# Peptides against a protein of PDB entry 2QAS: the designs that were tried, part 6

Target 1, 120 residues: chain A of PDB entry 2QAS
Amino acid sequence: PPEDLMQYEAMAQDALRGVVKAALKKAAAPGGLPEPHHLYITFKTKAAGVSGPQDLLSKYPDEMTIVLQHQYWDLAPGETFFSVTLKFGGQPKRLSVPYAALTRFYDPSVQFALQFSAPE

## One batch from the design tools (peptide; made by RFdiffusion4, then SolubleMPNN)

Design b1_p9_1_s1 (from b1_p9_1, 5 letters changed)
Fold by OpenDDE base, seed 1:
Structure b1_p9_1_s1 (fold): chain B 120 residues (1-120), chain A 9 residues (1-9)
Amino acid sequence: as target 1 above (120 residues)
Amino acid sequence: GPYDYRAGV
């Protein structure tokens, strides 16, 4: 097939990343997500802009999946990345994840799933 | 599976 110089697939992927951003904004609103909705978010831990405790990220050298259901705090969904506090081993830790780093998004309550190509 | 919980709890 001819070379797509418009990169339409990437545009479509970015549009779908907008769904994740919108979902996180709903999750960050007062009252949080309407039950039983909850979010599984998978991202490349070495992607540009990903930040968090080094010891934590080192445990997941490729991908990491976090769950936003009952145990999350200070969710801050920005325009290019979101940050959230989660407990690991009982210790609250802050993660910041660019939407571009995402590889999967899943809400099992309604079986809504998205998959993305992220930087390797 | 691909959506298994791995971190956050």
Scores: peptide ipSAE 0.072, ipTM 0.725, DockQ to the pose 0.066; fails the geometry check
Fold by OpenDDE base, seed 5:
Structure b1_p9_1_s1 (fold): chain B 120 residues (1-120), chain A 9 residues (1-9)
Amino acid sequence: as target 1 above (120 residues)
Amino acid sequence: GPYDYRAGV
């Protein structure tokens, strides 16, 4: 088949990453997400730009899924990455995750799912 | 699955 020099699939993926960004902006707005919406976000922990506590990231050497529902704080969705504070083992931890590191986005309340390719 | 490595819960 002809080679796609336009990289349409990558363009589509980028557009879909925009959905995640928009959803996180809604989650970060006053009042948070409208119930019962909540977000499962999976990302590659070793992807470029991912930052967080070493002990936490080492526990999840490939990817991890965070849940944004009842216990998240200071969600800050930027243009290229989002950051959020979550409790792990009872301790608050700050995570910073580029949208490019995402592999999955899921809202169980409406069974809306997105899957992304991410750097290995 | 998507929930194999849940964190922040």
Scores: peptide ipSAE 0.074, ipTM 0.730, DockQ to the pose 0.061
Fold by OpenDDE base, seed 4:
Structure b1_p9_1_s1 (fold): chain B 120 residues (1-120), chain A 9 residues (1-9)
Amino acid sequence: as target 1 above (120 residues)
Amino acid sequence: GPYDYRAGV
């Protein structure tokens, strides 16, 4: 097949990553997400720009899924990455995840799902 | 994926 030098599929995925960013901005607003909405976010832990506790990232060498429902703090959705505080083993830890590292976004309340190709 | 984490667990 002809080579797509425009990389339209990548453009489309980047546009859809904007949905995740927008959803996180809603989640970060006062009052959080409207019930019963909540978010499952899966990302490649070794992707460039991912930052978090070394012990946690070592536990999940490929992918991990975080859930934003009742227990999350200081959610900060930036333009290229978001950061959030979650408790691991009872201790609050900061995670920073570029949108480019995402492989899955899911809201079970309405069964809305997105899948992405992320760097290895 | 095989990994699922909820804060507080």
Scores: peptide ipSAE 0.074, ipTM 0.722, DockQ to the pose 0.069
Fold by OpenDDE base, seed 2:
Structure b1_p9_1_s1 (fold): chain B 120 residues (1-120), chain A 9 residues (1-9)
Amino acid sequence: as target 1 above (120 residues)
Amino acid sequence: GPYDYRAGV
């Protein structure tokens, strides 16, 4: 097949990453997500720009799924990455995740799912 | 994947 020099697939992926960003902005609004909506977000822990506790990230060398439902704090969805405080082993940890690191987004309440290709 | 971890529920 002809080579796609427009890179439409990549553009579509980026557009869909925008959905995640928009959803997180809603989640960050006062009152949080409207119930029963909640978000499962999976990302590559070794992707460029991912930051958090070294010991935590080292324990999960491939992917991590975080859940934004009842226990998340200070969600800050930026333009290229978001940061959020979550509890791991009962301790609050700050994570910063570029949208480019995402591999999956899921809202079980309405069974809305997105999958993304991210560098391995 | 095999190293998926779920947290923050």
Scores: peptide ipSAE 0.078, ipTM 0.726, DockQ to the pose 0.056

Design b1_p9_1_s2 (from b1_p9_1, 4 letters changed)
Fold by OpenDDE base, seed 3:
Structure b1_p9_1_s2 (fold): chain B 120 residues (1-120), chain A 9 residues (1-9)
Amino acid sequence: as target 1 above (120 residues)
Amino acid sequence: GPADFRAGV
């Protein structure tokens, strides 16, 4: 098949990452997500720009899924990454995740799912 | 409710 010099698939993937960013911005807005919407976000823990507690990231050496539903704080969706405080073992932990690190996005309430290629 | 963290997808 012809070689795609436009990299259309990559552009499409980046556009879909924008969906996650937009969803997180909705989640961060006053009142949070409209019920029953909630987010399962999976990302590569060793991807560039991922930061968080070492013990947590070490526990999930490949990828991790976070759930934004009932217990999350200070969700800050930036343009290239988002940060959020979640409890790990009962203790609040700050996690920062570039959108480029994402591998999966899922909202069970409407069964909306996205998958992404992320650096290994 | 669901756990805040889980391994894998």
Scores: peptide ipSAE 0.084, ipTM 0.743, DockQ to the pose 0.078
Fold by OpenDDE base, seed 4:
Structure b1_p9_1_s2 (fold): chain B 120 residues (1-120), chain A 9 residues (1-9)
Amino acid sequence: as target 1 above (120 residues)
Amino acid sequence: GPADFRAGV
């Protein structure tokens, strides 16, 4: 079969990453997510553009899953990455994660799941 | 598998 020079599969994956971006924008809007919706977001911690506390990222050398339910602050979903503040042991931690670093998105309330291949 | 990080833990 002919070579796909358009890279349609990659474009489709990028479109699905847009679902995560849109969901985060809903979460960041006034009123937040409608209950019981909440988000599990998994990403490669060593992917380009990922930033956060060194001790936290060192604890999760491959992948990390964050949960956005009720205990998150200053969620800022940009066009290429999002940032959010979470508390660990009572200490606020700021994470910045490019959408390209995502490997999984999940909303348990409706069992909606997406999986992605992410660069390391 | 990936480890979970939950705010408030």
Scores: peptide ipSAE 0.075, ipTM 0.736, DockQ to the pose 0.068
Fold by OpenDDE base, seed 5:
Structure b1_p9_1_s2 (fold): chain B 120 residues (1-120), chain A 9 residues (1-9)
Amino acid sequence: as target 1 above (120 residues)
Amino acid sequence: GPADFRAGV
């Protein structure tokens, strides 16, 4: 088969990361997501740019999934990363995740799923 | 409500 020097698949993956960014911006807007939409976001916890409390990241040494439905605060979707406050062990923790660290996006309400390759 | 965190794959 011919060699793809354009890396179209990688470009398509980056475009699809834009879907996640757009969805998070909808979630961060006043009123939040329209019911019953909610988001499962999986990312590599050791990826460059991921930041959060050491105890939390230690519990999830490879990947972790956060759920954005009822228990999240101050969702801030930037252009290269998003940050959000979640409770762990009853304590609020600030988590910052580059979109490049994502490996999965899922909205169970409509069974919409995306998968991504992230740095190891 | 749902758990905020779970092991991912």
Scores: peptide ipSAE 0.080, ipTM 0.733, DockQ to the pose 0.113
Fold by OpenDDE base, seed 1:
Structure b1_p9_1_s2 (fold): chain B 120 residues (1-120), chain A 9 residues (1-9)
Amino acid sequence: as target 1 above (120 residues)
Amino acid sequence: GPADFRAGV
């Protein structure tokens, strides 16, 4: 196929990342997600802008999946990244993940799935 | 594919 100078695939990926952002904003609203909806979010732990427990990120050097259902706090979905508090080994830790770092989004309740190409 | 770690469950 001819070279795509418009980079339409990247545009489409960005649009779909917008779905994740919108879903997280719904999750962050008062009352949280409507049951039984819950979110599995997978991201590259070494991607630029990812912030969290250093020992944990080092332990999982490729990808990590977090689940937003009943045990998450202070979800803050920004325009370029979201942050959330989760328990790791029983200890609450803050995790910050750019949407660009995402590789998968999944809501098992309705089997809605998205996949993304993320940085190294 | 599956992630190495799943948190928040």
Scores: peptide ipSAE 0.083, ipTM 0.744, DockQ to the pose 0.059

Design b1_p9_1_s3 (from b1_p9_1, 4 letters changed)
Fold by OpenDDE base, seed 1:
Structure b1_p9_1_s3 (fold): chain B 120 residues (1-120), chain A 9 residues (1-9)
Amino acid sequence: as target 1 above (120 residues)
Amino acid sequence: GPHDFRAGV
C-alpha cells in the first residue's frame, strides 16, 4: 500500500480518544455515570505522563486496567490527561493518565469497546 | 492481559 502522508489512522485514533475524554467528562459530572454504565480503562504504565503510586506502577510494568464504577473520587478529565482517586489495598491513591497512553476502553453495560495504539 | 483494579465494587 502507498505511504499515507496524511496519517489518517492517527487522526482517527485521536478522534476516538475524544470519546473516552467525553465519557470521562460525563462520569465527572454531578451524579456520576448513569447506572449501569461503568468504565474499564487500560493504559501503558510506562507511557510518558503517566503518574501514580510507584509501587503500583512498578508492579505492573506494561499496562493495567482501572475500573470506574461506584468508588472513584475527584475525577478530573482534562484536555490531554485525566486524573482520578481510587482505592488500592484500602488506601486512596491518585492516578494521572494521558489519553495518549490508553490502549483500551470498555463499557460492559452496553459492550462498547475501543482499542488504541499507545506509546511503547 | 491487563491487570484489573475494580474501583467501586
Scores: peptide ipSAE 0.083, ipTM 0.760, DockQ to the pose 0.085
Fold by OpenDDE base, seed 2:
Structure b1_p9_1_s3 (fold): chain B 120 residues (1-120), chain A 9 residues (1-9)
Amino acid sequence: as target 1 above (120 residues)
Amino acid sequence: GPHDFRAGV
């Protein structure tokens, strides 16, 4: 097949990552997500720029899914990554995830799903 | 598959 020098697929993926960013910005707004919307976000835990509790990331060496529904704090959707506070083992921990690390986004309330290829 | 963490769920 002809070589795609425009890298359209990558551009499309980046555009779709923008949907996640926009959704998280809505989630970060006052009042949070409008019910019943909630977000399942799956990411590669070893991807560059991912940061969080070492024990947690070690426990999930490949992928992890976080669910943003009722208990999350200080969601900060930046331009290249988002960060959020979740409780792990009763302790609030900060998790930072680059959008490039995402492999799946899902809102069960409306069955909206996105899948992404992330570097291994 | 992914490992799930459900905050408050």
Scores: peptide ipSAE 0.083, ipTM 0.759, DockQ to the pose 0.069
Fold by OpenDDE base, seed 4:
Structure b1_p9_1_s3 (fold): chain B 120 residues (1-120), chain A 9 residues (1-9)
Amino acid sequence: as target 1 above (120 residues)
Amino acid sequence: GPHDFRAGV
C-alpha cells in the first residue's frame, strides 16, 4: 500500500481532541451541560503536563477516569489543557490535564465515545 | 488499566 506522507491519521486524532475541548467549553458555560449529558474523561496520569494531588496520582500510576456531572467547580478549558476542581476524600483538589494526555472520552447519555493514543 | 473516580455522580 502507498505511503501516507500527509499523516492523515494524526491530523484526524488532533481534530477529535478538539471535540473534547469544545465539549468542555460547553460544560464550562453558564448553566453547565444540558441534562442528561455528562462526561467521563480518562487520561494518562504520568503524561507531561498532568498535575494534581500527588497521593491520588500515585494511586493510579497509569490511567484514571474523572466524571463531570453534578459536583465539579471552576472548570477552565484552555487551548492546550483544562483544569477543574473535584473533591477527593471530601477535600477539594485542582486537577490539570493536557488534551494530549487523554486516552478516552465518553458521554453515556448519548453513548458517544472517543479513544486516543497518549504519551507513555 | 484505567481506574474511575466519580465526582458528583
Scores: peptide ipSAE 0.082, ipTM 0.759, DockQ to the pose 0.067
Fold by OpenDDE base, seed 5:
Structure b1_p9_1_s3 (fold): chain B 120 residues (1-120), chain A 9 residues (1-9)
Amino acid sequence: as target 1 above (120 residues)
Amino acid sequence: GPHDFRAGV
């Protein structure tokens, strides 16, 4: 097959990352997500720009899936990354995740799924 | 596969 010098698939993936960003912005808005929508977000914990507590990231050395449903705080979806506070072992922990680090996005309520390539 | 993390776990 002919070579794609335009990198259309990469452009499409970037566009789909925009869906995640938009969904997180909805989740961060007053009132949060409309029930029963909730988000499973998977990312590479060792990807560039990922920031979080060492104990948590050590527990999940490859990928981590966070669930945004009932117990999350201060969700801040920026243009290149989002941050959110979750409790681990009863302690609040702040995670900062670049959209480029994402590998999976899933809303079980409507079975909407996206998969992405991320640096390994 | 990815490990699931939920707040409180």
Scores: peptide ipSAE 0.080, ipTM 0.758, DockQ to the pose 0.065

Design b1_p9_1_s4 (from b1_p9_1, 3 letters changed)
Fold by OpenDDE base, seed 1:
Structure b1_p9_1_s4 (fold): chain B 120 residues (1-120), chain A 9 residues (1-9)
Amino acid sequence: as target 1 above (120 residues)
Amino acid sequence: PPADFRAGV
């Protein structure tokens, strides 16, 4: 196929990452997500900008999937990354994930899914 | 795919 100097696929990917950002902003609004909506977010744990407890990230050397449904706190969806507090082993831990690190987004309630190319 | 994590689980 001919060389795409416009890099349309990358632009499309970024646009779709915007869907995740928008969804998270809805989740962060008062009252949270409208039931039964909930989010499965998968990301590359070693991607630039990903931060969290070392012990947690070490369990997932490649990818990790978090679920945002009823037990999440201080969800802060920024323009380039989002952060959220989740309990691991009973301890609240903060995760920060750049949208660029995402590989999958899924809302089982309506079977809405997105996949992304993320840095290796 | 990687195992899903649900807060508190």
Scores: peptide ipSAE 0.069, ipTM 0.727, DockQ to the pose 0.070
Fold by OpenDDE base, seed 3:
Structure b1_p9_1_s4 (fold): chain B 120 residues (1-120), chain A 9 residues (1-9)
Amino acid sequence: as target 1 above (120 residues)
Amino acid sequence: PPADFRAGV
């Protein structure tokens, strides 16, 4: 098969990561996501730029999924990464995740799912 | 309600 020097698939993947960013920006807006929308976000915990509690990240050496529905605070969706405060073991923890680290996005309310290839 | 953290899916 012919070699794709344009890397169209990669461009498409990046565009789809933009969907996650946009969704998070909606989630961060006043009032949060419109019910019943909520987000399951999976990412590589060892990906470059991922920052969070050592105990949490060590517990999930490959991937972990966070759920943004009722128990999250200070969601800050930046242009290259988002950060959010979640409770782990009853304690609030700040997590920062680059969009490039994402491997899965899912909104059960409408069964919308996206999958991404993320570097380790 | 579902856990805010989970391994995998």
Scores: peptide ipSAE 0.070, ipTM 0.716, DockQ to the pose 0.068
Fold by OpenDDE base, seed 2:
Structure b1_p9_1_s4 (fold): chain B 120 residues (1-120), chain A 9 residues (1-9)
Amino acid sequence: as target 1 above (120 residues)
Amino acid sequence: PPADFRAGV
Protein backbone atom coordinates (compact mmCIF):
# COMPACT_ATOMS: atom_id res chain seq x y z
CA PRO B 1 0.00 0.00 0.00
CA PRO B 2 1.07 3.59 -0.52
CA GLU B 3 3.14 5.26 2.16
CA ASP B 4 1.05 7.38 4.50
CA LEU B 5 3.06 10.56 4.82
CA MET B 6 0.23 12.18 6.75
CA GLN B 7 0.46 9.62 9.57
CA TYR B 8 -3.30 9.40 9.84
CA GLU B 9 -3.23 6.47 12.21
CA ALA B 10 -1.10 8.43 14.64
CA MET B 11 -3.49 11.35 14.33
CA ALA B 12 -6.38 9.05 15.15
CA GLN B 13 -4.55 7.67 18.15
CA ASP B 14 -3.84 11.16 19.41
CA ALA B 15 -7.48 12.09 18.97
CA LEU B 16 -8.50 9.11 21.04
CA ARG B 17 -5.95 10.03 23.68
CA GLY B 18 -7.84 13.29 23.78
CA VAL B 19 -10.88 11.36 24.92
CA VAL B 20 -8.92 10.11 27.90
CA LYS B 21 -7.75 13.61 28.69
CA ALA B 22 -11.29 14.93 28.50
CA ALA B 23 -12.60 12.13 30.67
CA LEU B 24 -9.95 12.82 33.28
CA LYS B 25 -10.85 16.48 33.25
CA LYS B 26 -14.41 15.50 34.03
CA ALA B 27 -13.12 13.26 36.78
CA ALA B 28 -11.10 16.13 38.19
CA ALA B 29 -14.02 18.54 38.23
CA PRO B 30 -15.86 19.27 41.46
CA GLY B 31 -17.94 16.31 42.48
CA GLY B 32 -15.85 13.89 40.45
CA LEU B 33 -17.24 11.46 37.96
CA PRO B 34 -20.98 11.00 37.82
CA GLU B 35 -21.78 7.67 39.38
CA PRO B 36 -21.48 4.92 38.41
CA HIS B 37 -18.76 6.01 36.00
CA HIS B 38 -15.22 5.09 36.96
CA LEU B 39 -12.02 4.71 35.04
CA TYR B 40 -9.50 1.95 34.53
CA ILE B 41 -6.31 3.41 33.12
CA THR B 42 -3.46 1.18 32.00
CA PHE B 43 -0.04 2.52 31.14
CA LYS B 44 3.51 1.41 30.51
CA THR B 45 5.38 1.98 33.75
CA LYS B 46 8.73 2.38 32.04
CA ALA B 47 7.54 4.87 29.45
CA ALA B 48 9.31 8.19 29.27
CA GLY B 49 7.82 10.68 31.66
CA VAL B 50 6.17 8.19 33.97
CA SER B 51 6.90 9.11 37.55
CA GLY B 52 5.94 7.46 40.80
CA PRO B 53 7.23 5.60 43.82
CA GLN B 54 10.06 3.26 42.95
CA ASP B 55 8.68 0.39 44.98
CA LEU B 56 5.34 0.58 43.23
CA LEU B 57 6.75 0.92 39.74
CA SER B 58 9.17 -1.92 40.42
CA LYS B 59 6.23 -4.11 41.34
CA TYR B 60 4.75 -3.45 37.91
CA PRO B 61 7.70 -3.60 35.54
CA ASP B 62 5.65 -3.50 32.35
CA GLU B 63 2.11 -2.22 32.74
CA MET B 64 0.02 -0.94 35.58
CA THR B 65 -3.70 -0.34 35.83
CA ILE B 66 -5.04 2.29 38.16
CA VAL B 67 -8.68 2.66 39.04
CA LEU B 68 -10.20 6.06 39.55
CA GLN B 69 -13.43 5.51 41.43
CA HIS B 70 -13.59 6.40 45.12
CA GLN B 71 -10.05 6.57 46.43
CA TYR B 72 -8.07 9.15 44.50
CA TRP B 73 -7.00 12.69 45.24
CA ASP B 74 -5.71 15.78 43.48
CA LEU B 75 -6.30 14.51 39.98
CA ALA B 76 -4.57 16.97 37.72
CA PRO B 77 -5.06 16.33 34.01
CA GLY B 78 -2.54 18.41 32.15
CA GLU B 79 -2.13 18.77 28.45
CA THR B 80 0.57 16.13 28.03
CA PHE B 81 0.26 14.14 31.25
CA PHE B 82 -1.96 13.70 34.25
CA SER B 83 -1.05 13.24 37.86
CA VAL B 84 -3.03 11.70 40.68
CA THR B 85 -2.57 10.71 44.29
CA LEU B 86 -3.38 7.17 45.36
CA LYS B 87 -2.70 5.46 48.65
CA PHE B 88 -0.29 2.56 48.58
CA GLY B 89 0.47 0.77 51.80
CA GLY B 90 -1.44 3.46 53.59
CA GLN B 91 0.78 6.18 52.18
CA PRO B 92 -0.30 8.67 49.56
CA LYS B 93 1.76 8.29 46.41
CA ARG B 94 1.82 10.67 43.49
CA LEU B 95 1.73 9.18 40.01
CA SER B 96 2.48 11.17 36.90
CA VAL B 97 1.55 9.54 33.61
CA PRO B 98 1.96 10.96 30.13
CA TYR B 99 -0.98 10.27 27.89
CA ALA B 100 1.52 8.81 25.44
CA ALA B 101 2.22 6.03 27.94
CA LEU B 102 -1.38 4.81 27.97
CA THR B 103 -2.24 1.40 26.61
CA ARG B 104 -5.84 1.02 27.75
CA PHE B 105 -8.74 3.10 28.96
CA TYR B 106 -11.94 1.53 30.23
CA ASP B 107 -15.13 2.68 31.89
CA PRO B 108 -16.92 -0.47 33.05
CA SER B 109 -20.14 1.37 33.81
CA VAL B 110 -20.88 1.79 30.12
CA GLN B 111 -18.35 -0.69 28.77
CA PHE B 112 -16.45 2.01 26.92
CA ALA B 113 -12.95 0.89 26.01
CA LEU B 114 -9.98 2.33 24.18
CA GLN B 115 -6.67 0.72 23.39
CA PHE B 116 -3.46 2.44 22.45
CA SER B 117 -0.05 1.49 21.19
CA ALA B 118 2.61 2.83 23.50
CA PRO B 119 6.31 2.93 22.75
CA GLU B 120 8.36 0.11 24.23
CA PRO A 1 -5.35 -8.10 31.98
CA PRO A 2 -2.72 -6.11 33.82
CA ALA A 3 -2.71 -6.22 37.58
CA ASP A 4 -4.88 -3.53 39.06
CA PHE A 5 -3.77 -1.03 41.61
CA ARG A 6 -6.37 0.34 43.97
CA ALA A 7 -5.88 2.80 46.74
CA GLY A 8 -5.53 1.09 50.10
CA VAL A 9 -3.63 -1.97 49.03
Scores: peptide ipSAE 0.069, ipTM 0.723, DockQ to the pose 0.069
Fold by OpenDDE base, seed 5:
Parts: sequence; structure tokens; C-alpha cells
Structure b1_p9_1_s4 (fold): chain B 120 residues (1-120), chain A 9 residues (1-9)
Amino acid sequence: as target 1 above (120 residues)
Amino acid sequence: PPADFRAGV
């Protein structure tokens, strides 16, 4: 097959990352996600721009999945990354994740799933 | 496989 010099698949992937951004903006709106929707977000913990507690990220050297359902605070979906406060061991910690670091998005309530290529 | 974390869970 001929080479795709336009990199259409990468363009499509970026467009689909926009779905995640939009979903997070809905989640951040007043009232939060409409039940029973909740989000599983998987990302590469060592990807550029990922920031969070060192001890936490050390426990997950490759990927980790955060769940946004009941216990999250100050979700801030920016244009290039989102940040959210989650409790780890009872301590609130801020996590910032660029959309480019995402590898998986899943809403179990409707079985909606997306897969992404992230820098290794 | 990625490790799951749910805050409070």
C-alpha cells in the first residue's frame, strides 16, 4: 500500500483526544457527569508534561489509570492538559496530564472506549 | 496492563 505522507491516522488520533477534552469539560461543569457516566483515563506516567507526587508516580512507572466518578476535585480541563485533585492514602494530590500522554479513555457506563498512541 | 486507581477506593 502507498505511504500516507499526510499522517491521517495521527490527525484522527488528535481529533479523538479532543473527545476526551470535551468529556472532561462536561465532567468539570456544575453538577459533574450525568450518572451513571464515569471516566477511566489511562496515561503514560513518564510522558513529557505529566506532573504529580513523585511517590505516586514511582508506584506506576509505565501507565496508570485514574477513575473520575465520586472522589475527585477541582478538575481543570485546559486546552493542552487537564489537572485534577485526587486522594492518595487520604492525602489530596494534584495530578496534571497532557492529553498527548493519554493511552486509553473509557466510560464503562456506555462501553465507550478510545485508544491512543503516546510517547514511549 | 495499567494499574487502576480510584480515589478513595
Scores: peptide ipSAE 0.070, ipTM 0.728, DockQ to the pose 0.066; fails the geometry check

Design b1_p9_2_s1 (from b1_p9_2, 4 letters changed)
Fold by OpenDDE base, seed 1:
Structure b1_p9_2_s1 (fold): chain B 120 residues (1-120), chain A 9 residues (1-9)
Amino acid sequence: as target 1 above (120 residues)
Amino acid sequence: APTDVHFSP
């Protein structure tokens, strides 16, 4: 096939990342996600802009999935990244994840799934 | 590839 100089696939993926952003904004609103919705978010831990505890990120050198269901705090979905507090080993830890680092998004309640190509 | 999962209840 001919070379796509428009990079339509990348544009489409960026548009779909907007779905994740919008979903997280809903999750961050008062009252949180409407039950039974909950979110599985997978991202490349070494992607540029990913921030979190060094020991945690070292434990998951490639990808990790976080679950936003009942125990998450201070979800802050920005325009380019989101941050959230989750408990690891009983201790609250802050993660910051650019939307560009995402590889999967899944809401099991309605079996809605997205997949993305993410940079290393 | 398998994904490492952290479940936050």
Scores: peptide ipSAE 0.075, ipTM 0.696, DockQ to the pose 0.137
Fold by OpenDDE base, seed 3:
Structure b1_p9_2_s1 (fold): chain B 120 residues (1-120), chain A 9 residues (1-9)
Amino acid sequence: as target 1 above (120 residues)
Amino acid sequence: APTDVHFSP
């Protein structure tokens, strides 16, 4: 097949990452997500820009899925990454995840799913 | 490849 010099697939992937960003911005708005919407977000824990507790990231050396439903705090969806406070083992931990690190997004309430390629 | 899941209920 002919070579795509426009890299349309990459453009589409980046655009779809924007869906996650937009969804998180809605989640961060006053009142949070409209029920019953909630978010499963999967990301590569070793991707550049990912930050969080070392022990946690070590426990999940490849991918981790976080669920944003009822217990999350200070969700801050920036333009290139989002940060959020979640409880792990009962302790609040801050995670910072670039959108480029995402591999999956899922909202079970409407069965909306996205998959992304991310750095190895 | 299985994904580890952490729930924040």
Scores: peptide ipSAE 0.074, ipTM 0.697, DockQ to the pose 0.150
Fold by OpenDDE base, seed 4:
Structure b1_p9_2_s1 (fold): chain B 120 residues (1-120), chain A 9 residues (1-9)
Amino acid sequence: as target 1 above (120 residues)
Amino acid sequence: APTDVHFSP
């Protein structure tokens, strides 16, 4: 098969990361996500730009999945990363995750799933 | 390795 010099797969992956960003912006809007939509977001905890409590990140050395449904605060979807406050063991903690660190996005309400390659 | 999950309902 011929060599793809356009790198279409990489373009498509970047476009699909844009879907996650757009979904998070909807979630951050007044009123949040329309019921019953909610988001499962999986990311590499060691990827460049990932920020959070060191004890928490050490507990999950490879990947971590967070769920945005009812209890999340100060969701801030930026252009290159998003940040959100979640409770771990009853304590609020801030996470910052670059979109490039994502490996999976899932909305169970409509069975919409995306998978991505992320830095090791 | 399986993914670790934190549920925030």
Scores: peptide ipSAE 0.070, ipTM 0.690, DockQ to the pose 0.121
Fold by OpenDDE base, seed 5:
Structure b1_p9_2_s1 (fold): chain B 120 residues (1-120), chain A 9 residues (1-9)
Amino acid sequence: as target 1 above (120 residues)
Amino acid sequence: APTDVHFSP
């Protein structure tokens, strides 16, 4: 097949990352997500720009999935990354995750799924 | 690749 010099797949992936950003903005809005919507977000923990406690990132050296439903705080979806506070072992931890680090986005309530390639 | 999961329900 002809070589794609336009990188259409990458552009499409980038556009779909915008869906994740938009969904997180909805989740961060007053009232949160409309029930029963909730989000499973998977990301590469060693991707550039990922920030969090060293002990946490060491425990999950490759990928980690977080669930945003009821027990999350201070969700802040920026333009290039989002941050959120979650409890691990009862301790609140702040995570900062670039959208580029995402590998999966899933809302089980409506079976909406996205997959992304992320830098290793 | 294996994925570790944290549930924050």
Scores: peptide ipSAE 0.071, ipTM 0.699, DockQ to the pose 0.164

Design b1_p9_2_s2 (from b1_p9_2, 3 letters changed)
Fold by OpenDDE base, seed 4:
Structure b1_p9_2_s2 (fold): chain B 120 residues (1-120), chain A 9 residues (1-9)
Amino acid sequence: as target 1 above (120 residues)
Amino acid sequence: PPTDVHFSP
C-alpha cells in the first residue's frame, strides 16, 4: 500500500484523545459524571510525563487501569495531561497522566470504547 | 493483552 505522508491515522487518534479530555472535564464538574456513567482509563506507566507513587509504578511496570466512579478526588483535566487523587493502601496519592500515554478509554455503562497507540 | 486494574476504595 502507498505511504501515508499525512499520517491521517495519528491525526484521528489525536482528535479522539480530545474525547477523553472532554469526558474528564465532565467528570471533574460538580456532582461528577451523570449516573450510571463511569470511566476505565488505561495508560502506559513508563510513558514520558507519567508521574505517581514509586511503589505503584513499580507494581505496574507496563500498563495500569484506573477507575473513575465513586472514589476519586481533585480531578484536574489539563490540556495535555490530567491529574487525579486516588487511594492506595488507604493513603491518597496523586497520579499525573499525559493523554499521549493512554492506550484505552472505556465507559461500561454505554459500552463506549476507544483504543490508542501510545509511545513506549 | 491482560491489564492490571486499580479500584479506589
Scores: peptide ipSAE 0.069, ipTM 0.689, DockQ to the pose 0.137
Fold by OpenDDE base, seed 3:
Formats: structure tokens, sequence, C-alpha cells
Structure b1_p9_2_s2 (fold): chain B 120 residues (1-120), chain A 9 residues (1-9)
């Protein structure tokens, strides 16, 4: 097939990553997400820029899914990454995840799903 | 409220 020198597929994926960013910004706004919306976010734990508790990231060496519904704090969706506090084993932990590390996004309330290619 | 779950798919 003809070679796509424009890299349209990559452009499209980046645009769709913007959907996740926008959704997180809504989640971070006062009042949080409108019920019953909630977010399942899957990311590569070893991707560049991912940071969090070493024990946790070691436990999930490939990818991890976090849920933003009832138990999340200080969600800060930046332009290149978001950070959020979640409880693991009852202990609050801070995660920082670049949007480029995402592999899946899902809102079960409306069955909205996105998948992304992330660096290995 | 239900507890949010965090896992590796």
Amino acid sequence: as target 1 above (120 residues)
Amino acid sequence: PPTDVHFSP
C-alpha cells in the first residue's frame, strides 16, 4: 500500500489522547465528574515519565489500570501528564502519568472506550 | 460508596 508520509494515524491517536486529557480536566473541576461518569485509565507502568511508588509499579511491571470514581484526590491534569492521589492498600500514593503512556481509556457509564499504542 | 479498584489487566 502507499506510504503515508503524513502519519495520519499517529495524528489521530494524539488527538484522541486529547480526549482523555479533556475528560480528566472535567474530573478535576469543582464537583468532579457528572454522575454516573467514571474513568478507567490504563497505562504502561514503565513508560518514560511515569512516576509513583516503586513497590506498586514493580508489582505491575507491564501496565496498570486505575479507576477514578469515588476514591481519588488532588487530580491535576497537566498538558503532558496528569497526577492523582489514590489509595493502595489503604495508603495514599501519588501517581504521575504522561498521556503518552496511556493504552486504554474507558467510561463504563456510557461505554465509551479508547485504545492507544504506547511505547514499550 | 463502592471502593475503587486498581489492577493490571
Scores: peptide ipSAE 0.066, ipTM 0.699, DockQ to the pose 0.896
Fold by OpenDDE base, seed 5:
Structure b1_p9_2_s2 (fold): chain B 120 residues (1-120), chain A 9 residues (1-9)
Amino acid sequence: as target 1 above (120 residues)
Amino acid sequence: PPTDVHFSP
């Protein structure tokens, strides 16, 4: 088959990453997400730009899923990455995750799911 | 595929 020099699939993936960014911006807005919406976000922990506690990232060497529902703080969705504070072992920890590191986005309340390719 | 899940308390 002909080679796709336009990289349409990558373009589509980038567009879908925009959905995640927009959703996180809604989550970060005053009042948070409208109930019962909540977000399962899966990402590659070793992807470029991912930062967080070393012990946490070591515990999840490939990918991990975080849940944004009731216990998250200072969610900051930037242009290329988002950061959020979550408690691990009772201690607040800051995670910074580039959108490019995402592999899955899911809102169970409406069963909306997105899947992404991410760097190995 | 399934992945490890963390639920922030």
Scores: peptide ipSAE 0.072, ipTM 0.701, DockQ to the pose 0.141
Fold by OpenDDE base, seed 2:
Structure b1_p9_2_s2 (fold): chain B 120 residues (1-120), chain A 9 residues (1-9)
Amino acid sequence: as target 1 above (120 residues)
Amino acid sequence: PPTDVHFSP
């Protein structure tokens, strides 16, 4: 098949990553997400730009799924990455995740799901 | 409120 020099698939993926960014911005707004919406976000923990506690990232060497529902704080969705504070083992931890590191996004309340191909 | 869970798929 002809080679796609336009890289349409990549463009589509980036557009869909934009959905996640937009959703997170809504989640970061005053009052948080409108119930019953909540987000399951999966990302590659070793992807470039991912940052967080070393012990935590070591525990999840490949992927990690975080849930933004009842216990998340200081969600800051930037243009290229978002950061959020979550509790792990009862301790608040700050995570910073580039949208490019995402592999899955899911909102169970309406069964909305997105999957992304991220660098291995 | 319920505790959110974080895990590796």
Scores: peptide ipSAE 0.070, ipTM 0.701, DockQ to the pose 0.909

